Peptides against a protein of PDB entry 3J47. Designs and how they scored, part 22

Target 1, 121 residues: chain A of PDB entry 3J47
Amino acid sequence: IRLTNQLKSLKGLQSKLKDVVEYLDKVINKELPINHTILGKLQDVFNLLPNLGTPDDDEIDVENHDRINISNNLQKALTVKTNDELMVIYISNLVRSIIAFDDLIENKIQNKKIQEQRVKD
Target 2, 69 residues: chain B of PDB entry 3J47
Amino acid sequence: YEEKEESNLAATKSMVKIAEQYSKRIEEEKELTEEELKTRYVGRQDPKKHLSETADETLENNIVSVLTA

## One batch from the design tools (peptide; aimed at target 1 T82, target 2 L9 M15)

Design b2_p16_8_s2 (made by RFdiffusion4, then SolubleMPNN; from b2_p16_8, 11 letters changed)
Fold by OpenDDE base, seed 1:
Structure b2_p16_8_s2 (fold): chain B 121 residues (1-121), chain C 69 residues (1-69), chain A 16 residues (1-16)
Amino acid sequence: as target 1 above (121 residues)
Amino acid sequence: as target 2 above (69 residues)
Amino acid sequence: ESWELNIQLQEQLRSL
């Protein structure tokens, strides 16, 4: 359910971005007027998105490095943080799996000993 | 889409809380491993069972955390 | 720190 919702949101964002690009191309070609309301909402989305660096300004604001995957440079830093979190989760799952396997092996050894004792009887 | 965005924001806040809980879960897992080691030496089945149960609970919590990520 | 703790947990599991 959660993964499906994330995928749906991502697909919706992709579709909206495509619509914006198509609209911008039509405005550049003077085929359609600029919809100011759509542009305003898009600007709000871009402001909420970690600054997708317009390519010019070099200053890596250090503070935002740890948070979410949205904008490529900040997104890269966020990607690193997300990667670290995923790594911790992965290792934790591995550890739990190993503990579960150890218990399974011990149970199997005990069962084998019980069977061997029954055969001697 | 808006409902999903709100859900994703709530999920992100939940992830921070999960990270704190994760540290506690790691300690619980360590305690289980020590109890299992002790049970192997003492030959008593009961401590090993308790260790296995706590390890399983820790694993389940991690799986839920991954599914919520 | 969380990573190191996880490595220690894995080592304990390997010792069983």
Scores: peptide ipSAE 0.511, ipTM 0.852, DockQ to the pose 0.020
OpenDDE base, seeds 2, 3, 4, 5: peptide ipSAE 0.527, 0.488, 0.579, 0.495; ipTM 0.858, 0.851, 0.858, 0.851; seeds 2, 3, 4, 5 fail the geometry check

Design b2_p16_8_s3 (made by RFdiffusion4, then SolubleMPNN; from b2_p16_8, 9 letters changed)
Fold by OpenDDE base, seed 5:
Structure b2_p16_8_s3 (fold): chain B 121 residues (1-121), chain C 69 residues (1-69), chain A 16 residues (1-16)
Amino acid sequence: as target 1 above (121 residues)
Amino acid sequence: as target 2 above (69 residues)
Amino acid sequence: DTWELQIQLLEKLREL
């Protein structure tokens, strides 16, 4: 079930990306005006999917490279933010684990003291 | 597709809420550590046990947060 | 703020 849902989501995303590419090509060719609403929705999708590397379009011209660089810079900034959040979660888990270990060690020390006292009695 | 998008949106909203709850949990963890220090001075087992239980609950909440992140 | 709280927690744990 979960894998099937992930696969369906990937297929849906692929279809949407294809539609966006087709739209962008039409805008570049001046067949359609720039639709800001579509670009906004695309940005929302990119914000939700930070790690979807745009495939290596090696060959496309210098001006698109700056916009792709801005999109890549925003994506990079979002990736950095996500990494920072994950790091905070990781450190928090480590801290909690250390507290739990300290309590365990103290409990073991107390148990040993109780056993030593019982042997002396 | 719409159901999954809704689920992802709900998960994202949950992450924001988790961040807020995390700040509260950190404060609770600090209080527990102070109680443990006090218990170390007083030598009473009961406060230390309570601190340990609260630390465990905090750990569990973090694990759930990591699984949802 | 969360980072600072974590560091404080680590410092308290170090004292135990």
Scores: peptide ipSAE 0.438, ipTM 0.831, DockQ to the pose 0.021
OpenDDE base, seeds 1, 2, 3, 4: peptide ipSAE 0.453, 0.481, 0.472, 0.455; ipTM 0.841, 0.850, 0.844, 0.850; seeds 1, 2, 3, 4 fail the geometry check

Design b2_p16_8_s4 (made by RFdiffusion4, then SolubleMPNN; from b2_p16_8, 10 letters changed)
Fold by OpenDDE base, seed 2:
Structure b2_p16_8_s4 (fold): chain B 121 residues (1-121), chain C 69 residues (1-69), chain A 16 residues (1-16)
Amino acid sequence: as target 1 above (121 residues)
Amino acid sequence: as target 2 above (69 residues)
Amino acid sequence: DSWELNLQLLQKLREL
């Protein structure tokens, strides 16, 4: 459910970006008037997007940069961090599964011992 | 789309908390393993059951973390 | 650190 919602949101964003590009092309070609409201919202979105192109703002806190699947170069560093986190989560799940299996095996052994004692009696 | 956006925002906030909780979960898992070892030596079922339940809860939290990541 | 902790947990489980 959550992954499906994320994919749907991403597809919606992609469609909207495509519509904006098409609109901008039509405005450049003088086919349609500039919609100032859409441009204002797009500008706000661009300001919230991690700075793709300007290497100069080095000082923005490294912690927030690692999470957002931002454009290719910063995205590579973030992708590596995300992959490491996913691997840790995966290993943790495996460890918990193994612990649960060990408990199940021990419970089965104890149940078998109880049954053997009942048969002797 | 709006419901998914809200879910993604909640997921992002959860990822920060997951990193902190992960360290705590690892410690809880270690405690459960020690309790299982003690239960094997002492032969008491109750501590072992509690350890198994805590391990399961920790697994569920990790699965949710993977789904949120 | 989290990776190392997971490896230690796996080692403990292998000993059981």
Scores: peptide ipSAE 0.504, ipTM 0.850, DockQ to the pose 0.019
OpenDDE base, seeds 1, 3, 4, 5: peptide ipSAE 0.493, 0.498, 0.437, 0.473; ipTM 0.846, 0.846, 0.847, 0.841; seeds 3, 4 fail the geometry check

## One batch from the design tools (peptide; aimed at target 1 I38 L39 L42 L48)

Design b2_p17_1 (made by RFdiffusion4)
Pose (drawn by RFdiffusion4):
Structure b2_p17_1 (pose): chain A 91 residues (1-28, 36-48, 72-121), chain B 63 residues (1-40, 47-69), chain P 17 residues (1-17)
Amino acid sequence: IRLTNQLKSLKGLQSKLKDVVEYLDKVIHTILGKLQDVFNLNNLQKALTVKTNDELMVIYISNLVRSIIAFDDLIENKIQNKKIQEQRVKD
Amino acid sequence: YEEKEESNLAATKSMVKIAEQYSKRIEEEKELTEEELKTRPKKHLSETADETLENNIVSVLTA
Amino acid sequence: SNTEKLAELLKEIAKET
């Protein structure tokens, strides 16, 4: 789902660029200003990425913890299944 | 495009706030362990732990 | 915020196109 959403966003840019190229050919405004703003707003993320890296680490650790908890419950389920099997054999 | 941006936008606003959500997920995780212990309720605890893990995964995907 | 501005700008660009 996230991927489809990202693709939709990129699609708009691609179409938008084509339109802009055609527009320029024809010329040979508000949208242009808006695009410029967007441009000014990865490169910048480079410095910002430094912080993101720290936060990514934290969210990795949280995921690991969740995985451990899931494994715990999984073990209990396995044990229950084994007990059920034993009971069936006895029967 | 908008729909997809909306979803992304929510992922962003969650990333700004995740410090509090982390602490509440940490607690939830502990709760689910408690429930399991009682069972040894267990199911409820397990579900809570799964939810906490899912929230962490969503945070990572957003990043 | 800049993220809000970016989202608004992109939506406006899409509408105006």

Design b2_p17_1_s1 (made by RFdiffusion4, then SolubleMPNN; from b2_p17_1, 5 letters changed)
Fold by OpenDDE base, seed 5:
Structure b2_p17_1_s1 (fold): chain B 121 residues (1-121), chain C 69 residues (1-69), chain A 17 residues (1-17)
Amino acid sequence: as target 1 above (121 residues)
Amino acid sequence: as target 2 above (69 residues)
Amino acid sequence: SDTEKLSELLKEIRKLL
């Protein structure tokens, strides 16, 4: 369910972006007047979007490290963070798996002991 | 779309919370292992079963965390 | 015995943990 919703949101965003691109192309071609309202909303979206495109500003704002990979430079830092999180999750799963195996082994040992006692008996 | 966005935001917040919970879960897992060790000496089956169940719950939570991540 | 081997494995896992 969550993944499906995320995919749906991503698809919706993609569709909207495509529509915006098409609109911008029409404006560039002078087929449609510039809709200031749409442009304003788009600008707001871009302002909310972490700066994807400007390569030059080296200032890795250290603070927003925690949020998931939306934008490329932020995305690199976010990618590192995501990788670290995934690594932690992986280690945790491994530890849990090991514990579960230990319990399984102990259960098998107990079962064998019970069987041996029954045979003596 | 809005529902999904809200879900993603909730998931992100949940990930932060999961990181905190993860530390707690690691401790719970250690406790289970210690109980299993004790149960091996005491010879009672019940504590071992409880340890196994807690380990399984910890695993499930980690899997959910991975799926959310 | 298989049981002894399993017991040893459990001990090793516990040491790793």
Scores: peptide ipSAE 0.432, ipTM 0.833, DockQ to the pose 0.009
OpenDDE base, seeds 1, 2, 3, 4: peptide ipSAE 0.444, 0.448, 0.445, 0.449; ipTM 0.841, 0.845, 0.839, 0.846; seeds 1, 2, 3, 4 fail the geometry check

Design b2_p17_1_s2 (made by RFdiffusion4, then SolubleMPNN; from b2_p17_1, 7 letters changed)
Fold by OpenDDE base, seed 2:
Structure b2_p17_1_s2 (fold): chain B 121 residues (1-121), chain C 69 residues (1-69), chain A 17 residues (1-17)
Amino acid sequence: as target 1 above (121 residues)
Amino acid sequence: as target 2 above (69 residues)
Amino acid sequence: SDTEKLAQLLRDIRKLL
């Protein structure tokens, strides 16, 4: 469910960005007037987006390292952090699975001992 | 789309908390394993059951963290 | 026995953790 929602949001954002690009192309070609309301909302979105690093500003601000899906250059440092987090989660899941198996094995051993005692009585 | 955006924001906040909680969860998992060891020696089923339940909850939280990451 | 093998596997897993 959560992953599906994230994918749907990403697809929606992609579609909206495509619509904006198409609109800007039409404005450049003088086919449509500039919609100031759409441009204002887009500008607000760009201001909230982590700095889509213009290729020249190499300085990755250290604080935003946690957010995986932001623009490619910041994404590279964020991708490393995301990979580390995913590795930690994977290891944790393995450890929990092992513990759960240990409990199942112990329960099976106890059940077998109880059955053996009942047969001796 | 809005519901997914809200879910992604909640997920991002949860990831920061997950990093801190991860170390704690590893310790809780170790404690559960120790309790299972003690339960094997003492022969009491109740501590083992509690350990198993806590391990399962820890696994579920890690899975949710992976899905949120 | 199969139960003894399972018990040994659990002990080995606990040693790895």
Scores: peptide ipSAE 0.451, ipTM 0.843, DockQ to the pose 0.009
OpenDDE base, seeds 1, 3, 4, 5: peptide ipSAE 0.453, 0.448, 0.454, 0.441; ipTM 0.839, 0.837, 0.843, 0.831; seeds 1, 3, 4, 5 fail the geometry check

Design b2_p17_1_s3 (made by RFdiffusion4, then SolubleMPNN; from b2_p17_1, 9 letters changed)
Fold by OpenDDE base, seed 2:
Structure b2_p17_1_s3 (fold): chain B 121 residues (1-121), chain C 69 residues (1-69), chain A 17 residues (1-17)
Amino acid sequence: as target 1 above (121 residues)
Amino acid sequence: as target 2 above (69 residues)
Amino acid sequence: SDTETLSKLLRDIKKLL
């Protein structure tokens, strides 16, 4: 369910971005008037996107480095963080699986002992 | 789309919390394994069951974390 | 015995964890 919702959101974003690009191309070609409201919203979205282009503004507060920002440079650092987090999750799942297998093995051993006792009786 | 976006944001916040609790979950899993070991040696099934349940809960939480990442 | 082998495996897993 969660993954499906994420995929749907991503697809929706992709479609919207495509529409914006098409709109911008039409505006550049003077085929359509500029919709200032759409452009304003798009600008707001771009401002919320991690600045891909200007590495120079020092005020990337080190604390916000952990947020998965869609923008490529911040996205690179965020991608590294995301990868590390995914690795931790993977290791944790592996550990849980191992513990579950241990319990299963022990249960099988106990069952075998019970069967051996029944055969001796 | 908006509902999914909100869900993704909530999932991201949950991942941060999961990361913070990850070390604790690992420790809880180890404790459960110790109880299982004790149960194996003592022949008491109950501590072993509890360890298995805790391990399963830890696994489930990790899976949810992966799905939210 | 198979039971002994399983017990060894569980001990090894516990050591790995």
Scores: peptide ipSAE 0.471, ipTM 0.848, DockQ to the pose 0.009; fails the geometry check
OpenDDE base, seeds 1, 3, 4, 5: peptide ipSAE 0.463, 0.457, 0.468, 0.457; ipTM 0.848, 0.840, 0.851, 0.843; seeds 1, 3, 4, 5 fail the geometry check

Design b2_p17_1_s4 (made by RFdiffusion4, then SolubleMPNN; from b2_p17_1, 5 letters changed)
Fold by OpenDDE base, seed 4:
Structure b2_p17_1_s4 (fold): chain B 121 residues (1-121), chain C 69 residues (1-69), chain A 17 residues (1-17)
Amino acid sequence: as target 1 above (121 residues)
Amino acid sequence: as target 2 above (69 residues)
Amino acid sequence: SDTEKLAELLREIRKLL
């Protein structure tokens, strides 16, 4: 369910971005007038998006860079954080799997011992 | 889309909480393994079962964390 | 025995954790 919702959101965003690109192309070609309302919303979106453009401005709060891999430099820091989180989750899953496997092995050993005792009786 | 966005925001908040709890979950998993070790030496099935159950719970929490991530 | 080998593997896994 959650993954499906995330995919749906990403698909919706992709469609919206495509519509914006198509609109901008029409404006550049003078086929449509500039819609100030759409531009204002786009500007708001860009302001909310981590600055995708100039890599050089060091002032971007390091904390937001660690989470989301979207913008290349911010995305790199965010990629590192995401990778660290994924690594932690992966290790945790492995550890749980190992513990579960250990328990299964122990249960199997115990069951075998019980069966051997029953055969001797 | 809005419902999914809200779900993603909730998931992000959950990821932060998971990161905070991750260390605790690792410790809980270790405790389960120790109980299995003790059960192996003592020959009592009950501590081993408890360790297995705690390990399973830790695995479930990790899966939820992955789904949230 | 196979059971003993399994028990040994479990011990090794626990040591790695």
Scores: peptide ipSAE 0.445, ipTM 0.845, DockQ to the pose 0.009
OpenDDE base, seeds 1, 2, 3, 5: peptide ipSAE 0.443, 0.443, 0.438, 0.429; ipTM 0.842, 0.845, 0.837, 0.832; seeds 1, 3 fail the geometry check

Design b2_p17_2 (made by RFdiffusion4)
Pose (drawn by RFdiffusion4):
Structure b2_p17_2 (pose): chain A 91 residues (1-28, 36-48, 72-121), chain B 63 residues (1-40, 47-69), chain P 17 residues (1-17)
Amino acid sequence: IRLTNQLKSLKGLQSKLKDVVEYLDKVIHTILGKLQDVFNLNNLQKALTVKTNDELMVIYISNLVRSIIAFDDLIENKIQNKKIQEQRVKD
Amino acid sequence: YEEKEESNLAATKSMVKIAEQYSKRIEEEKELTEEELKTRPKKHLSETADETLENNIVSVLTA
Amino acid sequence: AYEAALEAEEALAEALA
């Protein structure tokens, strides 16, 4: 789902660029200004990424913890299944 | 495009706030362990732990 | 960083709209 959403966003840019190229050919405004703003707003992320790296680490750790909890419950389920099997054999 | 952006936007606003959500997910995780212990309720605890893990995964995907 | 990304997403949405 996230991927489909990202693709939609990129699609708009691609189409938008094509339109702009065609527009320029014809010419040879507000949209242009808006695009410039967007441009000004990965390069910048470079420095910002430094911080993001730290946050990514934290969210990795949280995921690991959740995985451990899931494993715990999984073990209990396995034990319950084994007990059920034993009961059936007895029967 | 908009729908997709909306979903991404929420992922972003969650990333700004995740410090509090992390502490609440930490607690939830612990709660699920408690429920399992009682069972040894267990199911409820397990569900809570799974929810916490899912929230962490969503945070990572957004990042 | 996330706020800046948000502004960028809003600005891009306006540009595309």

Design b2_p17_2_s1 (made by RFdiffusion4, then SolubleMPNN; from b2_p17_2, 12 letters changed)
Fold by OpenDDE base, seed 4:
Structure b2_p17_2_s1 (fold): chain B 121 residues (1-121), chain C 69 residues (1-69), chain A 17 residues (1-17)
Amino acid sequence: as target 1 above (121 residues)
Amino acid sequence: as target 2 above (69 residues)
Amino acid sequence: SWELLIEKQKKLSELLS
């Protein structure tokens, strides 16, 4: 559910960005007047979302790297963070798996001992 | 989308918490392994079983965390 | 990386085998 919501948010953002690009292209081509309301909403989105569309890599405040913000640059950083978290979870799963296998091995050893004792009797 | 964004933010915060919990879970897993080792040494099946169950629970929680991440 | 995780799982599997 959470991943689905994240994907939906990303898709929504992607759609909005596409709309912005299309709008900007139309403005550049003088086909449509600048819709200030859309731009304002986009600005609000950009203010809430670390610079998705601005080429300047430099303005990504380092502090935003830790926050899973929907913003692309931040999202890239967030993606990296997510990957790191996934790695941690993966390692944890591996550790749990090792423990489970250790228990399994111990159970097998015990079963073998029981069988050996039964054969000796 | 806003609700999902809020959910994603909450999920991200949860992921940070999960990372902390993960570290704690790793420690708990180590403790369980020590208990299992102790149980193996003592020859009592019950502590060993409990350790195994706790390890399994830790694994399950990690899997759920991975699936949620 | 995911690949690193997979490698760790393989190593764990090898240790358990």
Scores: peptide ipSAE 0.478, ipTM 0.856, DockQ to the pose 0.019; fails the geometry check
OpenDDE base, seeds 1, 2, 3, 5: peptide ipSAE 0.442, 0.470, 0.302, 0.440; ipTM 0.841, 0.848, 0.781, 0.834; seeds 1, 2, 3, 5 fail the geometry check

Design b2_p17_2_s2 (made by RFdiffusion4, then SolubleMPNN; from b2_p17_2, 13 letters changed)
Fold by OpenDDE base, seed 1:
Structure b2_p17_2_s2 (fold): chain B 121 residues (1-121), chain C 69 residues (1-69), chain A 17 residues (1-17)
Amino acid sequence: as target 1 above (121 residues)
Amino acid sequence: as target 2 above (69 residues)
Amino acid sequence: IWELEIQKQKQLKELLS
């Protein structure tokens, strides 16, 4: 189920990215106006997907360079946030594992003491 | 696609809540470990067992969180 | 991070043996 949902999300993203590229090409060719709603949705997608290959920045006019930098900064910030969340989960699991191990060690020590007492009797 | 986006947003909000709950669970787990240490000195197994059970529950919740993340 | 956790689990198993 989870893997299937991830694959579906990835396929949806791929389709959306293709649509965005096609839209951007049409805007460059002055065939369509800039749609702000599409740009907003694209920003949301970039916020959800840290490493979507930035299309080659080479042909984008100087005014778009600042906007691209802002988008990249936002993406980086979201990536950092995700990493922090993963780190917290990892540390929590580690702590639980340590506590469980400590209990196992204590149980082993108790079992050894019981065995030693049985040998003396 | 919109339903999935909404589900992902809800999952992200849930993850923030889980992080707060996790911080609280870590503190609870520490308290249980201290009780186990005290019980070890007193020679009574009951408090130690209770601490171990609470630690296990905390571990299970973290595993579920990792699987959900 | 996951590899570090696996290594920790291995060390715990060795200590229990």
Scores: peptide ipSAE 0.476, ipTM 0.853, DockQ to the pose 0.017
OpenDDE base, seeds 2, 3, 4, 5: peptide ipSAE 0.358, 0.342, 0.502, 0.477; ipTM 0.812, 0.799, 0.862, 0.853; seeds 2, 3, 4, 5 fail the geometry check

Design b2_p17_2_s3 (made by RFdiffusion4, then SolubleMPNN; from b2_p17_2, 13 letters changed)
Fold by OpenDDE base, seed 3:
Structure b2_p17_2_s3 (fold): chain B 121 residues (1-121), chain C 69 residues (1-69), chain A 17 residues (1-17)
Amino acid sequence: as target 1 above (121 residues)
Amino acid sequence: as target 2 above (69 residues)
Amino acid sequence: IWELEIQRRKKLRELLS
């Protein structure tokens, strides 16, 4: 259920992003007027997202490079955090597996002792 | 979409809580291993079984946490 | 957030020791 909800949310976001790109392309091609309301909402979303800015326009050089670097650094930091959390979970699973294995070995030893006693009787 | 976003946020908060619970679970697993060692000496199978079940439950909770992450 | 994670890792290491 949770994974399905996450997947649905991601698909919805992807569809919306595609619609925005198509709209922006039409505006660039002068096929449609700029919808200021949609653009304002999109700008708000981009301000909330780490700036994955396209580097192509030369005059936006230094301040945007620093902001892009800051955004990339933030994304990198979030990735490192996620990796650390996954590592902790992995170690936890390993420890539990070792404990379960130890119990299985003990059960096997006990079963062998019971069989040896039955053969002596 | 909003319900899923809330669910993801709840899952992330749960991961933080799981990390805290993980430390407690490791301690519980150690205690259970000591009880198993004691049970090997006393010959009572029932405490060992309960220990194994608790370890399995702890494993399942970690797996669910990994899948939620 | 990163500092909190470092503290959490330290606590985990102490519990594993």
Scores: peptide ipSAE 0.512, ipTM 0.857, DockQ to the pose 0.029; fails the geometry check
OpenDDE base, seeds 1, 2, 4, 5: peptide ipSAE 0.393, 0.446, 0.409, 0.440; ipTM 0.818, 0.852, 0.827, 0.847; seeds 1, 2, 4, 5 fail the geometry check

Design b2_p17_2_s4 (made by RFdiffusion4, then SolubleMPNN; from b2_p17_2, 13 letters changed)
Fold by OpenDDE base, seed 1:
Structure b2_p17_2_s4 (fold): chain B 121 residues (1-121), chain C 69 residues (1-69), chain A 17 residues (1-17)
Amino acid sequence: as target 1 above (121 residues)
Amino acid sequence: as target 2 above (69 residues)
Amino acid sequence: SYELNIQLQKQLRDLLS
């Protein structure tokens, strides 16, 4: 469900961006007027996104935490954080798996002992 | 789409908390493993079972965290 | 036999590696 929601959000954004591009192309071709409301909302979205277009030397504001794929520079910082989180999750899963296997082995050993006792009786 | 965005934001905030809890969960898992080892030496089945259950709970929490991430 | 235990131990080692 969570992954599905994330994918839906991403798909929605992609569709909106495509619509904006198509609209801009039509405006450039003088086929349709510019929808200022849509452009304003898009600008707000871009402002919330780490600056994609301006390579300006702006100090990586540490405050906006390491989310994966927003904008290249902030995105890099976010990517690092995401990688760290993924590593922790991976290690945790590995440890849990090992414990589960250990328990499985113990259960199998116990079952074998029970079977051996039954054969002796 | 907006509802999903809000859910994703909430999930991200939860992940930070989960990371802190994860360290604690790792320690809990180690404790369970130690109990299992003790049970093997003593020959008692109950401590081993408890360790296994705790390990399973830790694994489940990690899986949920991965799904949230 | 202990063959099953050996297999599980191998799986654990592989996971840890």
Scores: peptide ipSAE 0.448, ipTM 0.843, DockQ to the pose 0.013
OpenDDE base, seeds 2, 3, 4, 5: peptide ipSAE 0.447, 0.440, 0.458, 0.430; ipTM 0.844, 0.839, 0.849, 0.836; seeds 3, 4, 5 fail the geometry check

Design b2_p17_3 (made by RFdiffusion4)
Pose (drawn by RFdiffusion4):
Structure b2_p17_3 (pose): chain A 91 residues (1-28, 36-48, 72-121), chain B 63 residues (1-40, 47-69), chain P 17 residues (1-17)
Amino acid sequence: IRLTNQLKSLKGLQSKLKDVVEYLDKVIHTILGKLQDVFNLNNLQKALTVKTNDELMVIYISNLVRSIIAFDDLIENKIQNKKIQEQRVKD
Amino acid sequence: YEEKEESNLAATKSMVKIAEQYSKRIEEEKELTEEELKTRPKKHLSETADETLENNIVSVLTA
Amino acid sequence: AAVKFLDNLEELAKAAA
């Protein structure tokens, strides 16, 4: 789902660029200013990425913890299944 | 495009706030462990732990 | 529609910053 969303965003840019190229050919306004703003707003992320790296680490750790908890419950389920099997054999 | 951006936007606003959500997910995780212990309720605890893991995963995907 | 799209991109970028 996230991927489809990203693709939709990129699609808009691609189409937008094509329109802009055709527009410029024809010319040979507000949208252009807006685009420029967006441009000004990965390069910058470079420096910002330094911080993101730290936060990514934290969210990796959290994921690991969750995985451990899931494993725990999984073990309990397996034990219950084994007990059920034993009971069936007895019967 | 908008629908997709909306989903992304929510992922971003959650990333700004994740310090508090992390502490609440930490607690939730512990709660699920407690429920399992009682069972040894167990199911409820397991569900809570899964939810916490899922929330972490969503945070990572957004990042 | 293009303007709205770009405004959304600006809002997203600002939110990301």

